# Ledger of designs, part 184: peptides against a protein of PDB entry 5A53

Target 1, 230 residues: chain A of PDB entry 5A53
Amino acid sequence: LVENVKQALFIPGQSCNKNLHDIMVDLSALKKPDMKRFNRKNDIHPFEDMSPLEFFSEKNDCSLMVLMTSSKKRKNNMTFIRTFGYKIYDMIELMVADNFKLLSDFKKLTFTVGLKPMFTFQGAAFDTHPVYKQIKSLFLDFFRGESTDLQDVAGLQHVISMTIQGDFQDGEPLPNVLFRVYKLKSYKSDQGGKRLPRIELVEIGPRLDFKIGRIHTPSPDMVTEAHKKP

## One batch from the design tools (peptide; made by RFdiffusion4, then SolubleMPNN)

Design b2_p23_5_s4 (from b2_p23_5, 14 letters changed)
Fold by OpenDDE base, seed 4:
Structure b2_p23_5_s4 (fold): chain B 230 residues (1-230), chain A 23 residues (1-23)
Amino acid sequence: as target 1 above (230 residues)
Amino acid sequence: MNTGRIDEAELEKALAFSAAALS
């Protein structure tokens, strides 16, 4: 079965800086080989005019896009966009906190390109709160794509962990989402002559804390149509 | 790596351990 893996396009906005560029490079590395990056800055304001993004989606055959912008109000802003039929489906701003770590900040480990990550989500709101449900859906869609079979599990090498930073009540600001990437290490432990597999996780980066910004949700009609096309 | 035997509970423990080690 030819997996219809969704392609991602990373777009530097006009206000993209070195830090955002570095974050873009590191995050997009997790999407290889199914990603493209623009080298030129593009003056795009997705919450004002979505038409340029729809154009890029169609032109590059990418249903996933990430726009890199930074301002005083929205520093280190990664706008994640999904399209359906090259039309905007949803958008979410995720601003990277200043405490981010790049791949260069971690021990370089061998990584096979193209293997699907396992995901872990920590926080009940990922299943109940509409915003966190969207985030969960987005990242699963972005990095895992289609359902994992047993063969994919056999090739599991890394884990993406997403954690909601703390509890919150209605009307309170939404806690950040902590994005972490780990490599799985398997060790054989001899306990009483029985070899028990031991799994350890080693953080490999990048390390990103996402502050949630603006959100665009799809129309009910688009939701219905998107669910009809597996 | 035969990851077919990744127990979710073990993974959670490993994550917790990793988080503690990084703190």
Scores: peptide ipSAE 0.025, ipTM 0.583, DockQ to the pose 0.045
Fold by OpenDDE base, seed 5:
Structure b2_p23_5_s4 (fold): chain B 230 residues (1-230), chain A 23 residues (1-23)
Amino acid sequence: as target 1 above (230 residues)
Amino acid sequence: MNTGRIDEAELEKALAFSAAALS
């Protein structure tokens, strides 16, 4: 079964700044080789007109897109877009908080390009709340694709951790999602003759705290159609 | 029993430890 790996397109918006560019580079590195980046800024406003994104989806054969924009109201905004049949399926704005860390802020570790990360989700809302369910679905779709092939331990290199920052009640602002990336180091410890497998997780970056912004949810019809494709 | 499965429990412990150490 040829894994239908979804391709991602990273698009600098007109207001894309250096920080967003750096974040884009670092985040997209985890999607290699299944990613493209535009080198030019594009004036796209997805919540006003989705047509340009649908055009780019079709033209680049990318069902995943990330638009990088920044304003006073929506600083360091990464709009994640998914398409189905080159039509907008869903969108979500995730604004990166100022406390972000880049790969350069961590110890440089060698890694193999193309290995799928393991995901961990912390927070019950990832399974119950519609917004966090969408985020969970999005990131799983973005980095793993539809195939849930359990990578052998030997093939596991990265762990992506997503944590809802704190508890919340209905009607309260949605807590940030803490995005962390770790490299998994497995080594056999020869301590005392018992080879105990030891797993170490080393944060490698980027470190991103996502503030949730605007959301576009798919129509029920699109949900049904998207689930029919094997 | 495919012994090559990362014990998710061990991974979770390692994650919890790493998260606590990095917080």
Scores: peptide ipSAE 0.021, ipTM 0.551, DockQ to the pose 0.047
Fold by OpenDDE base, seed 2:
Parts: structure tokens; sequence; C-alpha cells
Structure b2_p23_5_s4 (fold): chain B 230 residues (1-230), chain A 23 residues (1-23)
């Protein structure tokens, strides 16, 4: 069964800066080989006009897109877009806080390209709150896809952790989502002649704290169509 | 408390799963 792996397109917006470019490079490395990047800046405002993104989705055969923009109001903004049938399904702005760390800030470890990560989600709201449910769905869709074969599990090398930063009540600003990436290190511990497998997690980056911005939710009709298995 | 760390319970689950997958 040819796994229909979703392709991602990373797009620098007109206001893309060096920090966003570096973040784009590092985050997209986790999506290799199923990733494309534009080298040229594009003047796209997805919450004003979605048509350019739909055009790029179709022309590049990418159902996942990330637009990199920065402004005073929306600094270090990564707009994550999903399409269905090359039409916009949903969008979410995730602004990277200034305390981010790049891959170069961590110890370089051997990494096999193309292996799917394991995910961990910390915070009940990932299962109950509509915004955090969308974030959870998005990242699972982005990096893992819809299906995981047993072979992918056998090749597990890294974990993506997403944590809601603190508790919140209705009407309060939504807490940031803490994005962390860990590599699994397997050790054989010899204790009393029994070799017990010991696994350690080592952070490998990037380290991103996401502030939640604007959201576009799919129409009920699009939700129904997207859940129809062919 | 480094607010960006995996919850210990989730970490243990991930480790257990990974150990089973790597064995």
Amino acid sequence: as target 1 above (230 residues)
Amino acid sequence: MNTGRIDEAELEKALAFSAAALS
C-alpha cells in the first residue's frame, strides 16, 4: 500500500526575516523528504485572500503549507494551512516566541531522514478545546500522516512533544503551545547479568513556543467531505 | 520546573512504547 504521504510547502512571505527563515529550515528538516521550500518571498495574506495558497497547493501538489510572515502585531508568525482537493480546509497562525532554539543550538545527533515521529500531547484541552484539537490534528497530520505502519514504529527515532503552557478558563487568552523534539537513545544496561534496554530522551530541537493567533475553521460541508474515505 | 519538558507519565509511556518497538 503506497502510503499517501502529505507533501508540505514552506513559503516565505513578504515580511519573512532571518529568524523565520532559520526556523523554516529547521522545522522543514523534520518533514524531509516530503517537503518543498520556496526561495522567493511571496506577498500572501491568507486571511484576506486564500486564492494564492490554493493555487500553490494545486501547482505544487501540496496539501500542507506553512507561510512565514512577521509584523509588529504578529511577530515570527507561522501560518499553517491544510487543503482538501486543493481548497483551503483550515488555517492557524502560530507565532514563535523570541526564546526559540535552532537545531544548531543542540548537539548534533545521527538522524535518518523519512522516519515518522512519535507524538506526545500534554494538556486535557488537546482533546476537549476546539483550537487545541485543531492544533493536535494539524501536527499529527503534518508529521505523521493518517496511517502508521508497524515498520514505522520499529524505526522510531524521535518524539515530538506538545504541551499547553498552564491552565486557563473560558474567556482567557489561550496559553502557548510548547513544541519540543527529542531523539530516542537506546542503551543496554547490564544489571546482574540481565541486559535491560534503557531508553533516554535527548532534546535535538528546534525548540518553539507557539502563541496562537487567527484561525480559519472548515465549513461543515468540507469536514464531511474530508472524512469520506475514498 | 522547565515548563517545556514532557510530562513524566507521558515520557514513561513513550519510553515503554519505544522500548517495545526497538526490542
Scores: peptide ipSAE 0.022, ipTM 0.570, DockQ to the pose 0.057
Fold by OpenDDE base, seed 1:
Structure b2_p23_5_s4 (fold): chain B 230 residues (1-230), chain A 23 residues (1-23)
Amino acid sequence: as target 1 above (230 residues)
Amino acid sequence: MNTGRIDEAELEKALAFSAAALS
């Protein structure tokens, strides 16, 4: 079974600044080796015209894209795009709050490139609310892809935690999603002669709090096509 | 070395603890 790992393309928009660039670099590092980054800024406005993204999807054979833009209204905005058949499937704006931490802000820990992270989702809305369901689906798709090999569990080194920041009611602004990355450290605990594996989680970054922005949901037709098992 | 099956429940506990410690 050829594991069809989805490739990601990171695109700096015209308004991409140094902070966003650094965030892009750090987040994309988690997607290595299955990522590409553009070095040049591209003037793309996905909610106005999606055609450039579809073009890039096809030309780079990437079904995942992240557009980095920043404005007063949408500061540190990461637009996550998924394509199906090189057509836009869905999009979501996730704006990084100012309290972000880069990999350089944490103790440098060596990690093996290419290991799939385990995900944890905290918040019932990830399973019930359409927006958070999309976020959950997106990040799972982004970092794990569709195939889970048992071998990936044996090599588990990283955990990505996504937490909805607080409860909310209908009509209230959607709480931020707290993105955290941890490295698993296995310790052999000598407790009472039984070596029980003890696992500790060490945050390695980046640390991102995502404010939810605009969303493009897939058409019912595209949902049907995407769920068609070949 | 059989890296034992990480119990997802243990991971959640560890994450919750870490999150609480960082708050």
Scores: peptide ipSAE 0.024, ipTM 0.565, DockQ to the pose 0.046

Design b2_p23_6_s1 (from b2_p23_6, 11 letters changed)
Fold by OpenDDE base, seed 4:
Structure b2_p23_6_s1 (fold): chain B 230 residues (1-230), chain A 23 residues (1-23)
Amino acid sequence: as target 1 above (230 residues)
Amino acid sequence: SVEVLSSWVDDEIKKKLKEEKKK
């Protein structure tokens, strides 16, 4: 069953700044061709009223949305939204730290659009902690292209990596999630007359450190319904 | 195998992230 690739909509909020716009452009480039971007700012406050996002989800046939906002309290804030049946399933605020790098900060490498990325998640909390489970699920859902059989290593061009920055205990602030994108570069090394394939990871960007903000979790009923429909 | 590659990737990323902290 070829699962239909989920479409993403990137929405500049009213407070979207230049830096956040650039981040939006670069991150959305990883979702091509399954991505739309609005060119106009929209005054949306998803944690106050979700109805505008549900409207956009339905109108654009997008089950993934990213709202770009910035304030003093929530600088460079990317609100990731998923819908099910054009109703809000979950939301999470991920604020980009000031140390971000754009695609222009890296050596331009040829990238084939549409190849399935390899995902890696570093940190036990991605499998145990509810918030990090949601983040893992979200990013898998967001950047997972067509379900091609992972068995063909030859089809792997890039790696999307998410790492929890450090250990934490119950009641402590949640560590940032380090988002990195690498290209798998294969070299034919002539070492001693034997051509050994050498693989190298080359960072291609963007480089984003996400601070976790507010979260909306689905109702138990919505979880059940979302798992029933393939 | 994909598993061997995945393990190698994880190790390489860990090294890269350590190098980023030193800069």
Scores: peptide ipSAE 0.586, ipTM 0.926, DockQ to the pose 0.015
Fold by OpenDDE base, seed 3:
Order: sequence, then C-alpha cells, then structure tokens
Structure b2_p23_6_s1 (fold): chain B 230 residues (1-230), chain A 23 residues (1-23)
Amino acid sequence: as target 1 above (230 residues)
Amino acid sequence: SVEVLSSWVDDEIKKKLKEEKKK
C-alpha cells in the first residue's frame, strides 16, 4: 500500500511580507519533498470565499494548503487548510507571535531528508478540546511523511513538539500553541570511563508561537466521508 | 522503548520551554 503522503501548497497572500515569507520558507522546508510554493501573491480571503482554495487544491493536487497573510488584526497569520476531494474540509488561523526564530537563528545540523519525525503534544486539551484536537490532527497530517515503522528508535532524527501555553478554563481565551523542532543527537560522553550513550535534544527551528484565530470545522457529512476507508 | 523515549522527550521539552521563559 503506497501511503498517500499528503502534498502541501504554500500560498503568499496579498498582504504577505518578508517575515511571513521567511517563516513560510522555513516551515515548508520541513515538508520537503511533499511541498509546493507559489512565488506570486494571491488575493485570497478564505473565510469569505473558499472557491479559490478549492481550485488551487485540485489544480496542484494538494490536500494541504497554507495561506500567508498579515493585517493589523491578524499579524503574521498562517491559515492552514485541509481539503477532501478538493473541497474544503477544515481551516484554522494560526498567527505567529513576534518572538519567532528562523532556521538561520540555530546551528545548522545535517539531517537526512525523509525520516519520519516523532511528534509530541503537551497539554491535556490536545485530546479533549475540539480546537486543540483539530490542531493536533492537522499537524499530524501535515508533517507525517511516509509511514515508517516508528518502532525503530534508531530511525528517529527529529522531534516536532507542540505545547499549549498554560492552563485555561471554559470561556477564557485559548492559550497559544508553542511549536518547536528538535534533533535527537546522540553523544558519546567519555564522562567517567563508562561510555554511556547520551541523547540530547537540540533545537533546530523554526521556533513559532501560534495564536489561534478563526476556525472552520467540517460538516458532519464531510467527517463521515473523510473517515470512510475506500 | 518508544514509550520511555517519549516520556524523556516530554520532560526535556518541558525543561527547555521553562528555560526559554527565563530569558
């Protein structure tokens, strides 16, 4: 069974700026080779009209899309879109906080392209709260490469981590999601004559704190169709 | 085991995020 790796399309919106472009480049690098980027800005307003995104999904055969926009109300906004049958399944706005770091801010480490990352989600709400469940599902879909047997720890090079920034109660603003990427580095520590293999997490970037914006949830019918195994 | 590694990773990330807040 050839696992259908979902293809991603990154789209600069009309209001895309240099910072967003840089973020787009760095985040999309984690999706290689299953990624396309538009070089031209497109005037798309997905919460007003979804038709252009459906068109791009079909034309580019991409079931994942990211629209890069920025406004006074929604600065550094990444709208993540999933399609099913080239129709919009769900959307979520994730605004990148100003404290972001690019890949260039970290020590360049060599990595093997195509290795499946380990995912970690910190916060109970990722399993219970509908918005965070959607975020978890989205990022798993987005960065899951080919199904490799995760049972082999030796094949794990990268960790993609998402953390809910603090606790919250019902009716409170949803905390940010902290996106971090680490490399698992094995060191031979010569400490004390016993060569114990030491594993360390080394951050490789990008570092993104996501503020949650608007959400589009799928219709119950679309959920049923998307979960039907062919 | 993957479970032991996952637990360790979660603990290490928690430490790193705490360190980020202090800077």
Scores: peptide ipSAE 0.589, ipTM 0.927, DockQ to the pose 0.015
Fold by OpenDDE base, seed 1:
Order: sequence, then C-alpha cells, then structure tokens
Structure b2_p23_6_s1 (fold): chain B 230 residues (1-230), chain A 23 residues (1-23)
Amino acid sequence: as target 1 above (230 residues)
Amino acid sequence: SVEVLSSWVDDEIKKKLKEEKKK
C-alpha cells in the first residue's frame, strides 16, 4: 500500500516575523513538492479555536499544517497540526531556540528533491514517553514521503535526525528536541588498493532546537478511526 | 545492511552533536 504523501500547509500567523518566515521557507523546502505556503498572515489561535485550521485543511486538502507565531511567552513557535477527515487530530507547539541555523548558513550542496530521508530518533523517550512518541509520529508522518524500500543504500541521500537533549526524570521539564538534517556523501576511498566506500555525514540544515510547548492529543475515538486502514 | 548504516549514522550524529556543544 503506497500511502499517499500527506500535503503540508505552512501558515504565517499574525505575529510571524522575518526569522520565522525564513525558518518556514527552509523547513518547507524539505517537504517539496508536497507543501503549500501562505504569503499572507492569518490570525489563528489553535488552542483557543481550532475551526479556522479545520477550514484551511479542507479548503487546501492538507492533512498537515504548521502555524508560525511568535510572542514573548512563545518565541519562534511552530504549531504542528495534523488533521483526519479535515478535523483536528493532534497539535504540538515546538518553539525554535535562538541558535537556529538556516540553509544559507551551510555549504550549498546539491539536493535531489523527492528522495526519501532516513530518520533517526535518539533517546529512549521517543518510544516510551507520550509527548516524544507524538513528536516521533508527527515527524515521520510529515517527512516520510512515498514508501520506497529503503533497502537500497544508494537511494539514501538525506538523514533527518531528532535527538532529545539530555536525560530527564518524571516531573522535570521536557528536554528540547534537536532537529538536524544531513546529507550522506559517499566517497571512494582508495585504502591500500581496496576501494572501501567511505560515507560522511554533511549537515545541510536547517538546524533547529525545539522547545516543547502545548499539546493537543487526539480523542480515543479519533485514534481508532485514524488507524482504520481503508 | 541498513541496520549497520543506521548504527553508524547514530554514532556519527552523536559525535557531531558533541562537537556542536564545544563551539
């Protein structure tokens, strides 16, 4: 079953600034061609009223949305939204730390659009903790693209990495998630007449450290419905 | 194998993240 590639809609909020716009452009480039970007600011407050997002989901036929907002309390906030049947499934606020790097901060490498990234999730909590499980699910859903057999190492051009920044205990603030994108560069190393394939990871950006904000979890009924494969 | 590659990638990323913290 080739799962249809989910379409993403990037929405500048009313408080969207230049930095957030640049982040939006760079992050959305990883979702090409399966993304749309609004060029106009929209006054949307998803944790107060979800109806505008449901409307945009339906109107644009997008099951993934990212709302770009910034405030004193929630600086550089990317609200990731998923819909099912054009109804809100889940939401999570991920605030980009000030140490972010754009694509322009890295060496320009040739990027083949449409190649499937390999994903790496670093931290046990991605498999055990509800919030990090949601993040893992979200990013897999967002960037996975069309299911190709990853058996061909030659087809692996990019790595999307998410790392939980440090250990934490129950009741402690959730550590940031470090988002990194690397290109796999293959070199022919001539070591002693044996051509050993040498592979290097080259960071291509963007570099984003996400602080976790507010979360909306799906209802049990929606979980059941969303997991019903047609 | 993809598993060997994945393990290598994880190790390389860990190194890179450590290098980022030192800068």
Scores: peptide ipSAE 0.592, ipTM 0.928, DockQ to the pose 0.015
Fold by OpenDDE base, seed 2:
Structure b2_p23_6_s1 (fold): chain B 230 residues (1-230), chain A 23 residues (1-23)
Amino acid sequence: as target 1 above (230 residues)
Amino acid sequence: SVEVLSSWVDDEIKKKLKEEKKK
């Protein structure tokens, strides 16, 4: 089954700053060619009024949106939104920690646009905890690209990794999610006259540590509807 | 196999994340 690639819209909020803009540019580069970016700031408050986002989803034919905002309470906040039928399905605030690294902080490597990433999720909570399940689902939807039935290992150029930063118990604050991007680099190693293929992981950026903020979960009815429509 | 590669990738990422914490 070839599923249509979900298009992403990146929206600078009114409080978007230079750092968030740079993060937006770098993260959206990983979504090329299936992304749009607004150049103008938009005064959107998705947890107060969702209607502007639904409007943008429909007008731009984007089922994925990222709103870039920053405040004292929610610094470097990336609100990830998914829509179904141009109605909001779910939302999650992911705040980028100050220790972020941009693509310019890493060695420039040639990257082929449109190659499918390998995903890795480190932490049992990605499969058990509702919030981390949503994050896993979101990032798979966001970066998965064209679904082909055959995972051609030969076509894997990069790895998108998400790691839960530490263990937690019920009622404790949710640990950050460490977002990392690596290139798979193949070397011909001559060890003892036998050319063994050596593979190395090279970080390419961006490097983002996400603090989890507010979440909007779909109604049971919307979940059922979203699973019925391919 | 994809599974062998995935396991190797997970181990390498764990090493890299440990190295990041030491810097």
Scores: peptide ipSAE 0.589, ipTM 0.927, DockQ to the pose 0.015

Design b2_p23_6_s2 (from b2_p23_6, 16 letters changed)
Fold by OpenDDE base, seed 3:
Structure b2_p23_6_s2 (fold): chain B 230 residues (1-230), chain A 23 residues (1-23)
Amino acid sequence: as target 1 above (230 residues)
Amino acid sequence: EVKVLSEWVDDEIKEELKKKKEE
């Protein structure tokens, strides 16, 4: 089954600033061609009223949305929203730390549009903790391109790495998630008659450290319905 | 089923990623 590539809509909120706009541009570039961006600010408060997002999901045929807002409490906040049947499935706030780097901060590398990224998740909590499981699911869903056969792995040029920043115990604040993008270079080295594949990772950006904010989890009924569709 | 790169990542990619965390 060729899974349909999910379309993403990037929405500047009323409090969107230049930094968030630049982050939005760079992050959305990784989702090309399967993305739309609004140029106008929209006054949306998804944790108070979800109806505007459901409207935009349906109108733009986008099952992924990212709302860009900033406040004193939630600086550089990217609210990631998923819809199912144009209804809100889940939401998570990911606040970008001030140490972010844009694509312009890295050496310009040739980017081939439409290449599927490989994903790495570093930290056991991505498989065990409900919040990090949601983040893992979200980013896999967000950047999952057209179903490629294993044979196309040779064409995989990009690695998206997500790392939990340190260990944590129950009841402690959740560590940040470090988002990194690398270009994969594979070299055939002839050392001593054994062709050892040499792999080199080159960071290409953007570099984002995400602080976890508010979360909306799907209803049990929506989970059941979403898993029933092949 | 999206095979997570962790299932595909040869020990070499894991080692390179460790080096990048130490930078």
Scores: peptide ipSAE 0.025, ipTM 0.618, DockQ to the pose 0.018; fails the geometry check
Fold by OpenDDE base, seed 5:
Structure b2_p23_6_s2 (fold): chain B 230 residues (1-230), chain A 23 residues (1-23)
Amino acid sequence: as target 1 above (230 residues)
Amino acid sequence: EVKVLSEWVDDEIKEELKKKKEE
């Protein structure tokens, strides 16, 4: 089953500012062509009422949404929402730290739109801890594009790296997730013996450090339904 | 071959990412 590429909708909230707008533009560039953006602010509070997001999901045929809001308590907040059957599946708040870098802060490199990025996840918690498992699942779902069986190494252009910032124990605040995007450069090493292609990674942005906020997890019934292959 | 190459590329990427964290 070729999973249809999930469409993303980026929504400026009422408190969306220039920085969040710029972050939205740059992050959404990685989702092209499977992305829509609203140009108007919308007063949406997903943890109070999810109905407006379900409406937008259905109206725009988008199973992925990102709400951009900012407050003193939740500065530069990107709420990532997934829907199943246009109903809310899960939500997570990821607040961008002030040390973010935009695409304009990096060397402009040409890239082909629509190429599937390779993902790297650094930190054992991505496989063991429920919150980081959700983050891993979300970002894979968000950016994986077309499920091509052939990871055509020749077509590998981008690497998305996600790193848990340090170790943590139970009851401690969850460490930030460091989001980095690299362009893969392959060099034909003509050095005499085994022509192992040398790989270099060039950071292209955006650079985002995510602080984890509020989470909505799906009901067991929704999990079962979402995993039912048609 | 493709699998071996993809695994190799993944390993090289992971190594390059380790270097970048040390920078």
Scores: peptide ipSAE 0.098, ipTM 0.666, DockQ to the pose 0.016
Fold by OpenDDE base, seed 1:
Structure b2_p23_6_s2 (fold): chain B 230 residues (1-230), chain A 23 residues (1-23)
Amino acid sequence: as target 1 above (230 residues)
Amino acid sequence: EVKVLSEWVDDEIKEELKKKKEE
């Protein structure tokens, strides 16, 4: 089943600043060609009224949306939204820490647009904790390109790594999620009679540390409906 | 930190590569 590649819409909020705009440009470059960006700021408050986002989802035929806002309480906030049938499925606020790096901060490497990235998730909580499970699901869904049968690892150019920053216990603040993007270089190495490919990872950016904010979880009914449509 | 992460990802990719070659 060739899953139709989900289209993403990047929306500058009213409080979108230059830093968020630059982050938006760099992050959205990883979603090309399946990405749209609004050039105009939109006054949207998704945790107060979701209706404008549902309207944009339907009008633009986008099941993924990212709202860029910034305030004193929620600085550099990227609200990730998924829709199902143009209705809000889930939402999560991910605030970018000030230590972010743009693509321009790394060595310019040529990459092929449209290659499916490999994902790595570091931290047991990605499989056990409901918030981190949502984050894992979201990012897999967001960057899951066309299922190319070319599992040829030699064709893997990009690795997206997501790491939970440290251990935590119940009732403690949720650690940040470290977002990293690497270019994969494969070398034929004749080491020890086993032709183990030597792999080199080169960070290409952007580098984003996400602080977790507010979440909206899907209703049980919407979960059931979303799983029925492959 | 980034070095450890890169090494871990390298090991995981190597394991995935092994699995895919054994299929």
Scores: peptide ipSAE 0.021, ipTM 0.534, DockQ to the pose 0.019
Fold by OpenDDE base, seed 2:
Structure b2_p23_6_s2 (fold): chain B 230 residues (1-230), chain A 23 residues (1-23)
Amino acid sequence: as target 1 above (230 residues)
Amino acid sequence: EVKVLSEWVDDEIKEELKKKKEE
């Protein structure tokens, strides 16, 4: 079953600034060709009224949305939204820390558009903690391109790494998620009979540290419907 | 920090690639 590639819509909010715009451009470049961007600011407050997002989801045929907003309380905020049947499934605020790096801050490396990235998730909480499980699911959905059966290592051009920044206990603030993008370089190792390819990773950007904000979780009914494979 | 992460990912990718060659 070739799962249809989910389309993403990037929406600048009313409070979108230059930094968020630049981050949006760089992050959305990883989603090409399955990405749309609005050029105009939209006054959307998804945790107050979700209806505008549902409308945009349907109108643009996008099941993924990213709203770019910034305030004193929620600086450099990327609200990631998923829809199912053009209804809000889940939302999460991920605020980009000020230490971000753009693609221009790295050595410009060409990558083929549309190749499926490899994902790596570092931290046990990605499998156990509901918030980090949602983040893992979200990013897999977001950047999962067409499952070409050609899992050929030759097709792996980049790795998206997500790391939970440190350990945490119950009741503590959730650690940031470190988002990193690497180009995979494979070298034929001529050393000895087992030609294990030597892999090198080169960071290509963007570099984003995500602070977790507000979350909207799906209703049990929507979870059931979303897991019904047609 | 970034170097350590890159090394870790490299090792994991190497391990995944080994598994795929043994299948």
Scores: peptide ipSAE 0.025, ipTM 0.544, DockQ to the pose 0.018

